Peptides against a protein of PDB entry 4Y8H. Designs and how they scored, part 14

Target 1, 222 residues: chain A of PDB entry 4Y8H
Amino acid sequence: TTIVGVKFNNGVVIAADTRSTQGPIVADKNCAKLHRISPKIWCAGAGTAADTEAVTQLIGSNIELHSLYTSREPRVVSALQMLKQHLFKYQGHIGAYLIVAGVDPTGSHLFSIHAHGSTDVGYYLSLGSGSLAAMAVLESHWKQDLTKEEAIKLASDAIQAGIWNDLGSGSNVDVCVMEIGKDAEYLRNYLTPNVREEKQKSYKFPRGTTAVLKESIVNICD

## One batch from the design tools (peptide; made by RFdiffusion4, then SolubleMPNN)

Design b1_p11_4_s3 (from b1_p11_4, 4 letters changed)
Fold by OpenDDE base, seed 5:
Structure b1_p11_4_s3 (fold): chain B 222 residues (1-222), chain A 11 residues (1-11)
Amino acid sequence: as target 1 above (222 residues)
Amino acid sequence: SALGHSRVVFD
């Protein structure tokens, strides 16, 4: 997995690759690793697929209830706190590694969470097996005061570094843009750089292509 | 579903 988050001048972008694995096997070529916690709060998940999805749905439900109870729009820091407390309670046994980002009445936010419940903050972040490949791109090209378009490009370039160089990452780039004062823009398959060309040859040969070299009839009854 | 039999990893 390669997941990234990048802050820009008026919001935050997160991006992910679309490969899931089972050891050496590619399980899904086009899975979704971006999850909605609330309309304007999204996360990218690495680690155990079931755990990342289940924990984000659980916190998403609790955030909605909290929003209704408080008559307030959901805050990214509330989602962060609920996630970290839940993950900490399970001492890293819930295998969720998350980049959590969003916009709320307090501004734009970008955080990471590890399975043991530690949290980080930054202007750019990467997680997953492709995180070092992504970080090499981020460290080389990140600057202060990125535009939306520059941040989408930087995030997508960082995911592509994972796609090309990390065995755990592959196929497509998904993006979610959360800009202040706008709805979240979920860009499923924003890039599809691994579209296979049409197969030049068929492996379906006519019957009789393989010649019979020898035949023997054996009576198995005495 | 990938959730049932094998640990699908977003490695």
Scores: peptide ipSAE 0.298, ipTM 0.745, DockQ to the pose 0.067; fails the geometry check
Fold by OpenDDE base, seed 4:
Structure b1_p11_4_s3 (fold): chain B 222 residues (1-222), chain A 11 residues (1-11)
Amino acid sequence: as target 1 above (222 residues)
Amino acid sequence: SALGHSRVVFD
């Protein structure tokens, strides 16, 4: 997995690759690693796929209830606190590694969370097995006062570094843009750089192309 | 198989 977050002048961008694995097997070539906690608070997940989805749904539900109870729009720091306390309670057994980002009445925010409940803050972050490949791009090209377009490009370039260089990352780039005063813009498959070329040959043969050479019937109930 | 019991991960 390669997941990133990048702050820009008026908001935050998160991005992810779309590969899931099962040991040496590619389980899904086009999974979704970006999850909605609330309308304007999204996260990217690495680690156990089911845990990342389940924990974000649980906290998303609790954030909605908290928002209704307080009569306030949900805050990224509230989601961060709920996530970290939940993960800490389970002592890293919930295998969720998250980049949490969003906009709220206090501004734009970008955080990361590890499975044991530690949290980090930054203007740019990366997690997953592709995090070092992504960070090399981020460290090389990040600057202050990024525009929305520059931040989307930087985030997508960082994800591509993971796609090309990390075995755990692959296929496509998903993006979510959270800009102050706007709705979140979820860009599923923003880049699809791994579309397979048309096969030179069709392997759809007529039925009966493979001849039956021998048949034997064995009774196994005797 | 052992692979059939492996968890799907976002590595």
Scores: peptide ipSAE 0.336, ipTM 0.747, DockQ to the pose 0.062; fails the geometry check
Fold by OpenDDE base, seed 3:
Structure b1_p11_4_s3 (fold): chain B 222 residues (1-222), chain A 11 residues (1-11)
Amino acid sequence: as target 1 above (222 residues)
Amino acid sequence: SALGHSRVVFD
């Protein structure tokens, strides 16, 4: 997995690759690693696929209830706190590694969370087996005061570094853009750089290609 | 291991 987050002048972008694995096996070529916690708060997940999806759904549900109870738009720091307390309670047994990002009435935010419940903050972050490949791109090209377009490009270039150089990463780039004062823009398969060409040969033979050489009817009932 | 042999992972 390669997941990234990048802050820009008026918001935050997150991006992910689309490969899932089972040891040496590619389980899914086009899975979704970006999850909605609330309309303007999204996360990218690495680790156990079921744990990342389940924990983000649980916190998303509780954030909705909290928003209704308080009559306030959800805050990224509230989602962060709920996630870290839940993960800490399970002492790393819930294998979720998350980049959490969003916009709220206090501004734009970008955080990471590890399975044991530690949290980090930054202007750019990467997680997963492809995180070093992504970070090499981020460290080389990140600058202050990025535009939205520059941040999308930087995030997608960082994910592509994982796709090309990390065995755990592959196929496509998914992106989610969260800009202040706008709806979140979820860009499923923003890049599809691994479309397979048409197969040169077909192994669909005509019926009867394998001849019947012998037939026998045997009664097996007494 | 949290990443057991048979689990689908986002590695």
Scores: peptide ipSAE 0.314, ipTM 0.734, DockQ to the pose 0.080; fails the geometry check
Fold by OpenDDE base, seed 2:
Structure b1_p11_4_s3 (fold): chain B 222 residues (1-222), chain A 11 residues (1-11)
Amino acid sequence: as target 1 above (222 residues)
Amino acid sequence: SALGHSRVVFD
């Protein structure tokens, strides 16, 4: 997995690759690693697929209830706190590693969470097995005062670094843009750089292509 | 097989 978050002037972007694995096997070539916690708060997940999805759904549900109870728009720090307390309670047994980002009445926010419940803050972040490949791009090209377009480009380039260089990452780039004063823009398959060409030949041969050279019937019952 | 028990992960 390669997941990234990048802050820009008026918001935050997160991005992810679309590969899931089972050891050496590609389980899904086009899975979704971006999850909606609330309309303007999204996360990207690495680790156990079921845990990342389940924990984000649970916190998303509780954030909605909290929003209704408080008569306030959901805050990214509330989601962060709920996620970290839940993950800490389970002592890292819930294998979720998250980049959490969003916009709320207090501004734009970008955080990361590890499975044991530690949290980080930054202007750019990466997680997953592709995180070093992504971070090499981020460290090389990040600057202050990024535009929306520059941040999307930087995030997508960082994900592509994971796609090309990390065995755990692959296929497509998904993006979610959260800009202050706008709705979240979820860009499923924003880039599809791994479309396979049409197969040049058919492997379907006529019956009899492999000749039967000899046939024998053997009784194997005693 | 070991593969049948492997969790789906976002590595």
Scores: peptide ipSAE 0.335, ipTM 0.746, DockQ to the pose 0.062; fails the geometry check

Design b1_p11_4_s4 (from b1_p11_4 with T6Y F7R)
Fold by OpenDDE base, seed 4:
Structure b1_p11_4_s4 (fold): chain B 222 residues (1-222), chain A 11 residues (1-11)
Amino acid sequence: as target 1 above (222 residues)
Amino acid sequence: SSLGSYRVVFD
């Protein structure tokens, strides 16, 4: 997995690749690693797929209830606190590594969370097996006062570094842009750089193409 | 299959 977050002048962008694995096996070539906690708070997940999805849904539900109870828009720091306390309680047994980002009445925010409940803050972050590949791009090209377009490009370039250089990352780039004063913009398959060419041959043959040399019918019922 | 024991991950 390669997941990244990048702050820009008026918001934050997160991005992810779309590969899931089971050891050496590619389980899904186009999975979704970006999850909505609230309308303007999204996260990217690495680690155990089921854990990342379940924990973000749980906290998303509790954030909605909290928002209704307080009559306030959800805050990124509230989601961060709920996530880290939950993960810490389970002492790393919930295998979720998250980049949490969003906009709220206090501004734009970008955080990361590890499975044991530690948190970090930054203007740009990366997690997953492709995080070093992504960070190399981020460290090379990040600057202060990025525009929205520059931030999207930087995030997508960082994800592509993971796609090309990390075995655990692959296929497509998903992006979510959260700009102050606007709705979140979820860009599923923003880039699709790994479209397979058309197969040279069809392997669907008519019935009877392979001759039947011998047939036996065995009754296995009593 | 031994593959059935592998968890799906966003590695």
Scores: peptide ipSAE 0.274, ipTM 0.720, DockQ to the pose 0.062; fails the geometry check
Fold by OpenDDE base, seed 2:
Structure b1_p11_4_s4 (fold): chain B 222 residues (1-222), chain A 11 residues (1-11)
Amino acid sequence: as target 1 above (222 residues)
Amino acid sequence: SSLGSYRVVFD
């Protein structure tokens, strides 16, 4: 997995690849790793896919209830706190590594969470097996005061670095843009750089294509 | 899975 988050002048963007793996096997070529916690708070998940999805759904439900109870729009820091406390409670046994981002009445926010419940803050972040490939791009090209378009490009370039260089990452780029004063924009398959061409030939051959040169029956039991 | 890009906007 390669997941990234990038802050820009008026919001935050997160992005992810779309490969799911089971060891050396590609289980899903086009999985969704971006999860909605609330309308304007999204996260990207790395680690155990089932855990990332389940924990984000759980916290999303609790955030909705909290929002209704307090009559306030959900805050990213509330989601962060709920996630980290839940993950800490389970002592890293819930294999969720998350980049949490969003906009709320206090502004735009970008955080990361590790499975044991530690959290980080930054203007740009990467997680997953492709995180180093992504971070190489981020460290090379990140600057202050990014525009929305520059941030989307930077995030997508960072994900592509994971797609091309990390075995655990692949296929497509998903993006979610959360801008202050606007609705969240989820761009499923923003880039599809790995569309396979049509196969030129079939490997189905007529029966008898391989000639039987010799047959022998051997009795191996007395 | 449709390999096509699609946009979903959430309020």
Scores: peptide ipSAE 0.029, ipTM 0.471, DockQ to the pose 0.027
Fold by OpenDDE base, seed 5:
Structure b1_p11_4_s4 (fold): chain B 222 residues (1-222), chain A 11 residues (1-11)
Amino acid sequence: as target 1 above (222 residues)
Amino acid sequence: SSLGSYRVVFD
């Protein structure tokens, strides 16, 4: 997995690859690793797919209830706190590594969470097996005061670094853009750089292509 | 099919 988050001048973008693996096997070539916690709070997940999905849904539900109870829009820091407390309670046994991002009445936010419940903050973050490949791109090209378009490009380039260089990452780039004062923009398969061309040859041969070299009839009765 | 590209916007 390669997941990234990048803050820009008026919001935050997260991006992910779309490969799921089971050891050396590609289980899903086009899975979705971006999850909605609330309309304007999204996360990207690495680690155990079931755990990332389940924990984000659980916190998403609790955030909605909290929002209704308080009559306030959900805050990214509330989601962060709920996630980290839940993960900490399970001492890393819930294999969720998350980049959590969003916009709320207090502004734009970008955080990461590890399975043991530790949290980080930054202007750009990467997680997953492709995180180093992504970080090489981020460290090389990140600057202050990125535009929305620059941030989307940077995030996409960072994910592509994972796609091309990390065995655990592959196929497509998904993006979610959360800009202050706007609706969240989820771009499923924003880039599809690995579409296979049509096969030039058929591997189906006509019957009789393989010659019979020898035939032996054995009577199995006495 | 999960292979399609699409844009979803949430209010």
Scores: peptide ipSAE 0.024, ipTM 0.424, DockQ to the pose 0.027
Fold by OpenDDE base, seed 1:
Structure b1_p11_4_s4 (fold): chain B 222 residues (1-222), chain A 11 residues (1-11)
Amino acid sequence: as target 1 above (222 residues)
Amino acid sequence: SSLGSYRVVFD
């Protein structure tokens, strides 16, 4: 997995590759690693797929209830706190590694969470087996006061570094853009750099291509 | 099968 987050001047972008694995096997070539916690709070997940999905759904549900109870829009720091406390309680046994990002009435935010409940903050972050490949791109090209377009490009370039160089990463780039004052923009398969060319021929032969050379009918009942 | 012992992961 390669997941990244990048802050820009008016919001935050997260991006992910689309490969899932089972050991040496590619389980899904085009899975979704970006999850919605709330309309304007999204996360990217690495680790155990089921755990990342389940924990984000659980916190998403509780964030919705909290929002209704308080009559306030959900805050990224609330989601962060709920996630980290939950993960810490389970002492890393919930294998979720998350980049959590969003916009709320207090501004734009970008955090990461590890399975044991530690959290980090930054202007750019990467997680997953492809994180070092992504970070090489981020460290080389990140600057202050990125535009939305620059941030999307930087994030997608960082994911591509994982796709090309990390065995655990592959296929496509998904992006979610959360800009202050706007709805979140989920860009499923923003880039599809691994589309195979059309097959030149079909190996689906007509029925009867393989001749029947011999036939015998044997009665196995008395 | 050996494959059934692996969890699906986002590496």
Scores: peptide ipSAE 0.291, ipTM 0.729, DockQ to the pose 0.063; fails the geometry check

Design b1_p11_5_s1 (from b1_p11_5, 6 letters changed)
Fold by OpenDDE base, seed 3:
Parts: sequence; C-alpha cells; structure tokens
Structure b1_p11_5_s1 (fold): chain B 222 residues (1-222), chain A 11 residues (1-11)
Amino acid sequence: as target 1 above (222 residues)
Amino acid sequence: SHTITYAVVYD
C-alpha cells in the first residue's frame, strides 16, 4: 500500500493506490482505500483491510451522532481522538494505519495514526509499504504554499512512485480533495496508468480441435 | 491436506 496526504494553501488532499493482497497473491486490482468518516473528513488506510474499513465506519457513525448532539460540524481532531483512543484500547491488535484529513470550521488538517494509537502531524505524510518511495518524491518536490493543482499532482506522483517501486502497491490512483468552503471531491481512479493491452493470442479453440478417438457409456449401479 | 487462509491486507 501507498497512501499520502498533502496540505495546500486552501485545504488538504489525500491519495492512495488500489492494490490489495493475500500473501503473494493480488486479491483485488482496484480496491478502494479512501474512506469517508464524514462529508468533509476522509481517511486513507493501510494494514488489515477489514480493520481499516470497520474502524472508520465505527468512528464515522459516532462522529455523526456527536455532530447531531452538539449541533456542530464535525472536527478532524475529534475523529483523530476517537480513532486513537479506540486503537490504543486494543493495543495494536486492530491493524489500522491511517492518514486522516479534512476541513472543518477551524481550518484544514492532516494527521496520521498507527495501530497502537500514536498520532503524527505534518504538511505532507505517507504510510504503507510504499511510504519510502512516496516520501522520496514528497521530500524532493514539496514546497510551502502549494496550489490545489500542485498538491494533487504531487500526491499522485508520490502514489505512482509506490505503484512502480513497491510490491504491495499497484494499479490506479484514487484522490480526495478537501478544500475550505467547498464539498469534498472524491476522484475514484483519478489515474489509471496500468490498463492492460489486448492479449496477443487466445486459448479458446473451436470445438473439435482435439479429435475424439473413443467414447464409451458405462452404467454404474450400486 | 493443510489449508492456510490469508487475510486481505493493504500492504
């Protein structure tokens, strides 16, 4: 997995690859690793697929209830706190590694969470087996005061570094843009750089290609 | 025969 987050001048962008694995097997070539916690708070997940999906759904449900109770738009730091407390309670047994990002009335935010409940903050972050490949791109090209377009390009370039160089990453790039004052923009398959060309040959031969030399019908009665 | 079930992961 390669997941990244990048802050820009008026918001935050997160991105992910689309490969899932079962040991040495590619289980899904085009899975979705970006999850909605609330309309303007999204996360990218690495680790156990079921755990990342389940924990984000649980916290998403609780954030909705909290928002209704307080009559306030949900805050990214509230989601962060709920996630880290839940993960810490289970002492790393819930295998969720998350980049959490969003916009709220206090501004734009970008955090990461590890399975044992630790959290980090930054202007750019990467997680997953492809995180070093992604970070090489981020460290080389990140600058202050990025535009939305520059941030999307930087994030997608960082994901591509994982796709090309990390065995656990592959196929496509998903992106979610959260800009202050706007609805979140979820860009499923923003890039599809691995479309397979048509196979050169087919093994589907006409019926009768292999001759039937002998046929016998036997009644097997007990 | 022994069967091993792998968890689906985002590596």
Scores: peptide ipSAE 0.267, ipTM 0.700, DockQ to the pose 0.057; fails the geometry check
Fold by OpenDDE base, seed 4:
Structure b1_p11_5_s1 (fold): chain B 222 residues (1-222), chain A 11 residues (1-11)
Amino acid sequence: as target 1 above (222 residues)
Amino acid sequence: SHTITYAVVYD
C-alpha cells in the first residue's frame, strides 16, 4: 500500500493506490483505500483491509452522532482522537494505519495514525509499504503554499512512486480533495496507468493441440 | 492467510 496526504493553501488532498494483497497474491487490483469518515473528513488506510474499513466506519458513525449532539460540523481532531483512543485500546491488534485529513470550521488538517494509537501531524505524510518511495517524491518536490493542482499532482506522483517501486502497491491512483468552503471531491481512479493492453495472441487452443501420449484409468478404491 | 491486506508498516 501507498497512501499519502498533502496540505495545500486552501485544503488537503489524500491519495492511495488500489492494490490489495493476500501474502504474495494480488487479491484485488482495484480496491478502494479512501474512506469517508464524514462528508468533509476522509481517511486513507493501510494494514488489514477489514480493520481499516471497519474502524473508519465505526468512528464515522460516532462522529455523526457527536455532530448531531453538539450541533456542530465534525472536526478532524475529533475523528483523530476517537480513532487513536480506539486503536490504543486494542494495543495494535486492529491493524489500521491511517492518514486522516479533512476540512472543518477550524481549517484544514492532516494527520496520521498507527495501529498502536500514536499520531503524527505534518504538511505531507505517507504510510504503507510504499511510504518510502512516496516520501522520496514528497521530500523532493514539496514546497510551502502549494496550489490545489500542485498538491494533487504531488500526491499522485508520490502514489505512482509506490505503484512502480513497491510490491505491495499497484494499479491505480485514487484521490480525495478536501478544500475549505467546498464539498469533498472524491476522484476514484484519478489515474489508471496500468491498463493492460490487448493480448496479441489468444492462448485458447482446440482440444488435441497437446497430444495425449498415454491414458490410464486407475480405480483407487481397490 | 485469508485476510486481505493493504500492506503493513513495521518499525
Scores: peptide ipSAE 0.089, ipTM 0.650, DockQ to the pose 0.058; fails the geometry check
Fold by OpenDDE base, seed 1:
Structure b1_p11_5_s1 (fold): chain B 222 residues (1-222), chain A 11 residues (1-11)
Amino acid sequence: as target 1 above (222 residues)
Amino acid sequence: SHTITYAVVYD
């Protein structure tokens, strides 16, 4: 997995590759690793697929209830706290590694969470087996005061670094843009750089192509 | 033979 988050001047972007694995097997070539916690708070997940999905859904539900109860828009820091406390309680047994990002009335935010409940903050972050490949791109090209377009490009380039160089990453780039004052923009398959060309020939041969060379009938009754 | 089941992982 390669997941990244990048802050820009008026919001935050997260991106992910779309490969899931089972050991040496590619389980899904086009899975979705970006999850919605709330309309304007999204996360990217690495680790155990079921755990990442389940924990984000759980916190998403609780955030919605909290929002309704307080009559306030959800805050990224609330989601962060709920996630980290939950993960800490389970002492790393919930294998969720998350980049959490969003916009709320207090501004734009970008955090990461590890399975044991530790959290980090930054202007750019990467997680997953492809994180070093992604970070190489981020460290090389990140600058202060990125535009939305620059941030999307940087994030997608970082994900591509994972796709091309990390065995655990592959296929496509998904992006979610969360800009202050706007609805979140989920860009499923923003880039599809691994589409195979249509096969020139079919290997479905007509019936009868393989000739019967010999036939024998044996009676097995006494 | 024992079948090894791998969890689906977002590596």
Scores: peptide ipSAE 0.285, ipTM 0.705, DockQ to the pose 0.058; fails the geometry check
Fold by OpenDDE base, seed 2:
Structure b1_p11_5_s1 (fold): chain B 222 residues (1-222), chain A 11 residues (1-11)
Amino acid sequence: as target 1 above (222 residues)
Amino acid sequence: SHTITYAVVYD
């Protein structure tokens, strides 16, 4: 997995690859690793697929209830706190590694969470097996005061670094843009750089391709 | 032989 988050001048963007694995096997070539916690708070997940999906759904549900109870729009820090406390409670046994981002009445936010409940903050972040490949791109090209377009490009370039260089990452790039004052923009398969060409040959041969030259029956019983 | 079961992961 390669997941990234990048803050820009008026919001935050997160992105992810679309490969899931079962050991050495590609389980899904085009899975969705971006999850909606609330309309304007999204996360990207790495780790155990079921855990990432389940924990984000759980917190998403509780965030909605909290929002209704307080008559306030959900805040990213609330989601962060709920997630980290939940993960800490389970002592890392819930294998969720998350980049959480969004916009709320206090501004734009970008955080990361590890399975044991630790959190980080930054202007750009990466997680997953492809995180080092992504971070190489981020460290090389990140600058202050990015535009929306620059941030999307930077994030997608970072994901592609994972796609090309990390065995655990692959296929496509998904993006979610959360800009202050706007609805979240979820861009499923923003890039599809690995579309396979049509196969040149078929392995379906006509009957008789392999001729039967001889048959014999041998009794091997006592 | 033993069956190996892999969890689906987002590595």
Scores: peptide ipSAE 0.284, ipTM 0.711, DockQ to the pose 0.057; fails the geometry check

Design b1_p11_5_s2 (from b1_p11_5, 6 letters changed)
Fold by OpenDDE base, seed 5:
Structure b1_p11_5_s2 (fold): chain B 222 residues (1-222), chain A 11 residues (1-11)
Amino acid sequence: as target 1 above (222 residues)
Amino acid sequence: MHDIHYEVVYD
């Protein structure tokens, strides 16, 4: 997995690859690792797929209830706090590693959460097995006061670094842009750099292509 | 636990 978050001048962008694995096997070539906690708060998940999805849904539900109860729009820090407290309670046994980002009445925010419940803040973040590949790109090209377009480009380039260089990452780039004053823009398969061309040949050979080299009849009855 | 079965992971 390669997941990233990048803050820009008027919001935040998160991005992810679309590979899931089971050991050495690609389980899904085009899974969705970006999850909606609330309309304007999204996260990217790495780790155990079931845990990442379940925990984000749980907190998303509680955030909605909290929002209704308080008559306030959800805040990213509220989601962060709920997530970290939940994860900490389970002492890392819930294998969710998250980049949480969004916009709320207080501004744009970008955080990361580890399975044991620690949290970080930054202008750019990466997690997953492809995080170092992504971070190499981020460290090389990140600057202050990015535009929306620059941030999307940077995030997508960072994900591509994971796609090309990390065995745990692959296929496509998903992006979610959360800009202040706008609806979240979820860009499923924003980049599809691994579309295979039509196969040159069919692998359906005529019957009889494989020759019988020898045949023996063995009586197995007494 | 991870050594016994292959979990679906976002690695």
Scores: peptide ipSAE 0.352, ipTM 0.778, DockQ to the pose 0.068; fails the geometry check
Fold by OpenDDE base, seed 1:
Formats: structure tokens, sequence, C-alpha cells
Structure b1_p11_5_s2 (fold): chain B 222 residues (1-222), chain A 11 residues (1-11)
């Protein structure tokens, strides 16, 4: 997995590859690793697929209830706190590693969470087995005051570094852009750089290509 | 830890 987050001048972008694995096997070539916690708070997940999905759904549900109770738009720090406390309680047994990002009335935010409940903050972050490949790109090209377009490009380039260089990453780039004052823009399969060309030949031969050499009818009744 | 029963992961 390669997941990244990049802050820009008016918001935050997160991106992910689309490979899931079962040991040495590619389980899904085009899975979705970007999850919606709330309309303007999204996360990218690495680790156990079921845990990442379940924990984000649980916190998403609780965030919605909290929002209704307080009559306030959800805050990224609330989601962060709920996630880290939940993960810490289970002492790393919930294998969720998350980049959490979003916009709220206090501004744009970008955080990461590890399975044992530790959290980090930054202007750019990467997680997953492809994190070093992604970070090489981020460290080389990140600058202050990125535009939205520059941030999307940087994030997608960082994910591609994982796709091309990390065994656990592959296929496509998903992106979610959360800009202040706008709806979140979920860009499923923003890049599809691994589409195979049409096969030149078919292995579907005409019926009868394989001849019947022998046929027998056997009565199985006494 | 994964053995012959591989868990689906976003590794």
Amino acid sequence: as target 1 above (222 residues)
Amino acid sequence: MHDIHYEVVYD
C-alpha cells in the first residue's frame, strides 16, 4: 500500500493506490483505500483491510451522532481523537494505519494514526509499504504554498512511486480533494496507468475444435 | 502474522 496526504494553500488532498494482497497474491487490483468519515473528512487506510474499513465506519457513525448532538460540523481533530483512543484501547490488535484529512470550520487538517494509537501531524505524510518510495518524491518536490493542482500532481506522483517500486502497491491512483468552502471531490481512479492493451488473439476456439474420440453409454441400473 | 491463511491487507 501507498497512501499519502498533502496540504495545499486552501485545503488538503489524500491519495492511495488500489492494490490489496493476500500474501504473495493480488487479491484485488482495484480496491478502494479512501474512506469517508464525514462529507468533508476522509481517510486513507493501510494494514488489515477489514480493520481499516470497520474502524473508519465506526468512527464515522459516531462522528455523525456527535455532529447532530452538538449541532456542529464534524472536526478532523474529533475524528483523530476517537480513532486514536479506539486503536490504543486495542493495543495494536486492530491493524489500521490511517492518514486522516479534511476541512472543518477551524481549517484544513492532515494527520496520521498508527495501529497502537500514536498520531502525527504534517504538511505531507505517507504510510504503507510504499511509504518510502512516496516520501522520496514528497521530500524532493514538496514546497510551501502549493496550489490545488500542484498538490494533486505531487500526491499522484508520490502514489505512482509506490505503484512502480513497491510490491504491495499497484494499479491505479485514487484521489480525494478537500478544499475549504467546497464539497469534497472524490476522484476514483484519477489515474489508470496500468490498463492492459487489448489481447491480440483469443483462446476461445470454435466449438468442435477438440474432436470426440470415443463415446459410450453405461447403464448404471441393475 | 500471516501463514497459509492469508488475510486481505492493504499492505
Scores: peptide ipSAE 0.360, ipTM 0.785, DockQ to the pose 0.070; fails the geometry check
Fold by OpenDDE base, seed 2:
Structure b1_p11_5_s2 (fold): chain B 222 residues (1-222), chain A 11 residues (1-11)
Amino acid sequence: as target 1 above (222 residues)
Amino acid sequence: MHDIHYEVVYD
């Protein structure tokens, strides 16, 4: 997995690859690793697929209830706090590693969470097995005061670094843009750089294609 | 933990 988050001048963008694995096996070539916590708060997940999806849905539900109770729009820090406390309670046994981002009445935010409940803050972040490949791109090209377009480009380039260089990452780039004053823009398969060409030949041959050249019967009983 | 079992992971 390669997941990234990048803040820009008026919001935040997150991006992810679309490969899921089972050991050495590609389970899904085009899975979705971006999850909606609330309309303007999204996260990208690495780790156990079921755990990432379940925990984000749980916190999303609780955030909605909290929003209704307080009559306030959800805040990213609230989601962060709920997630980290939940993960900490389970002592890392819930295998969710998340980049959480969004916009709320206090501005734009970008955080990361690890399975044991630790959190980080930054202007750009990466997680997953492809995180170092992504971070190499981020460290090389990140600058202050990015535009939306520059941030999307930077994030997608960072994900592609994971796609090309990390065994756990692959296929496509998904993007979610959360800009202040706008609806979240979820861009499923923003890039599809690994479309396979049509297979040239069939491996189905008529019976008898492989000739029997020789036959022998050997008695193996004494 | 997910490295031991063939669970579906976002590695």
Scores: peptide ipSAE 0.345, ipTM 0.773, DockQ to the pose 0.075; fails the geometry check
Fold by OpenDDE base, seed 3:
Structure b1_p11_5_s2 (fold): chain B 222 residues (1-222), chain A 11 residues (1-11)
Amino acid sequence: as target 1 above (222 residues)
Amino acid sequence: MHDIHYEVVYD
């Protein structure tokens, strides 16, 4: 997995690859690793697929209830706190590693969370097995006061570094842009750089290619 | 670690 987050002048962007694995096997070539916690708060997940999805759904539900109770738009720091407390309670047994980002009435925010409940803050972050490949790109090209377009480009380039250089990452780039004063823009398969070429051979043979050599009727009961 | 587990991961 390669997941990244990048802050820009008026918001935050997160991005992810689309490969899931089971050991050496590619389980899904085009999974979705970006999850909506609330309309303007999204996260990218690495680790156990079921845990990342389940924990984000749980916190998303509780954030909605909290928003209704307080009559306020949800805040990224509220989601962060709920996630970290939940993860800490389970002492890393819930294998969720998250980049959490969003916009709220206080501004734009970008955080990361580890399975044991620690949190980090930054202007750019990466997680997953492809995080070092991504970070190489981020460290080389990140600057202050990025535009939206520059941030999307930087994030997508960082994900591609994971796709090309990390065995745990692959296929496509998903992006979510959260800009202050706008709706979140979820860009599923923003880049699809790995479209497979047409296979040279087909195993679709005419019926009867394999001859029937023998036919028999056998009684299966007395 | 993943060798023994039937678990889908976002590695």
Scores: peptide ipSAE 0.339, ipTM 0.778, DockQ to the pose 0.072; fails the geometry check

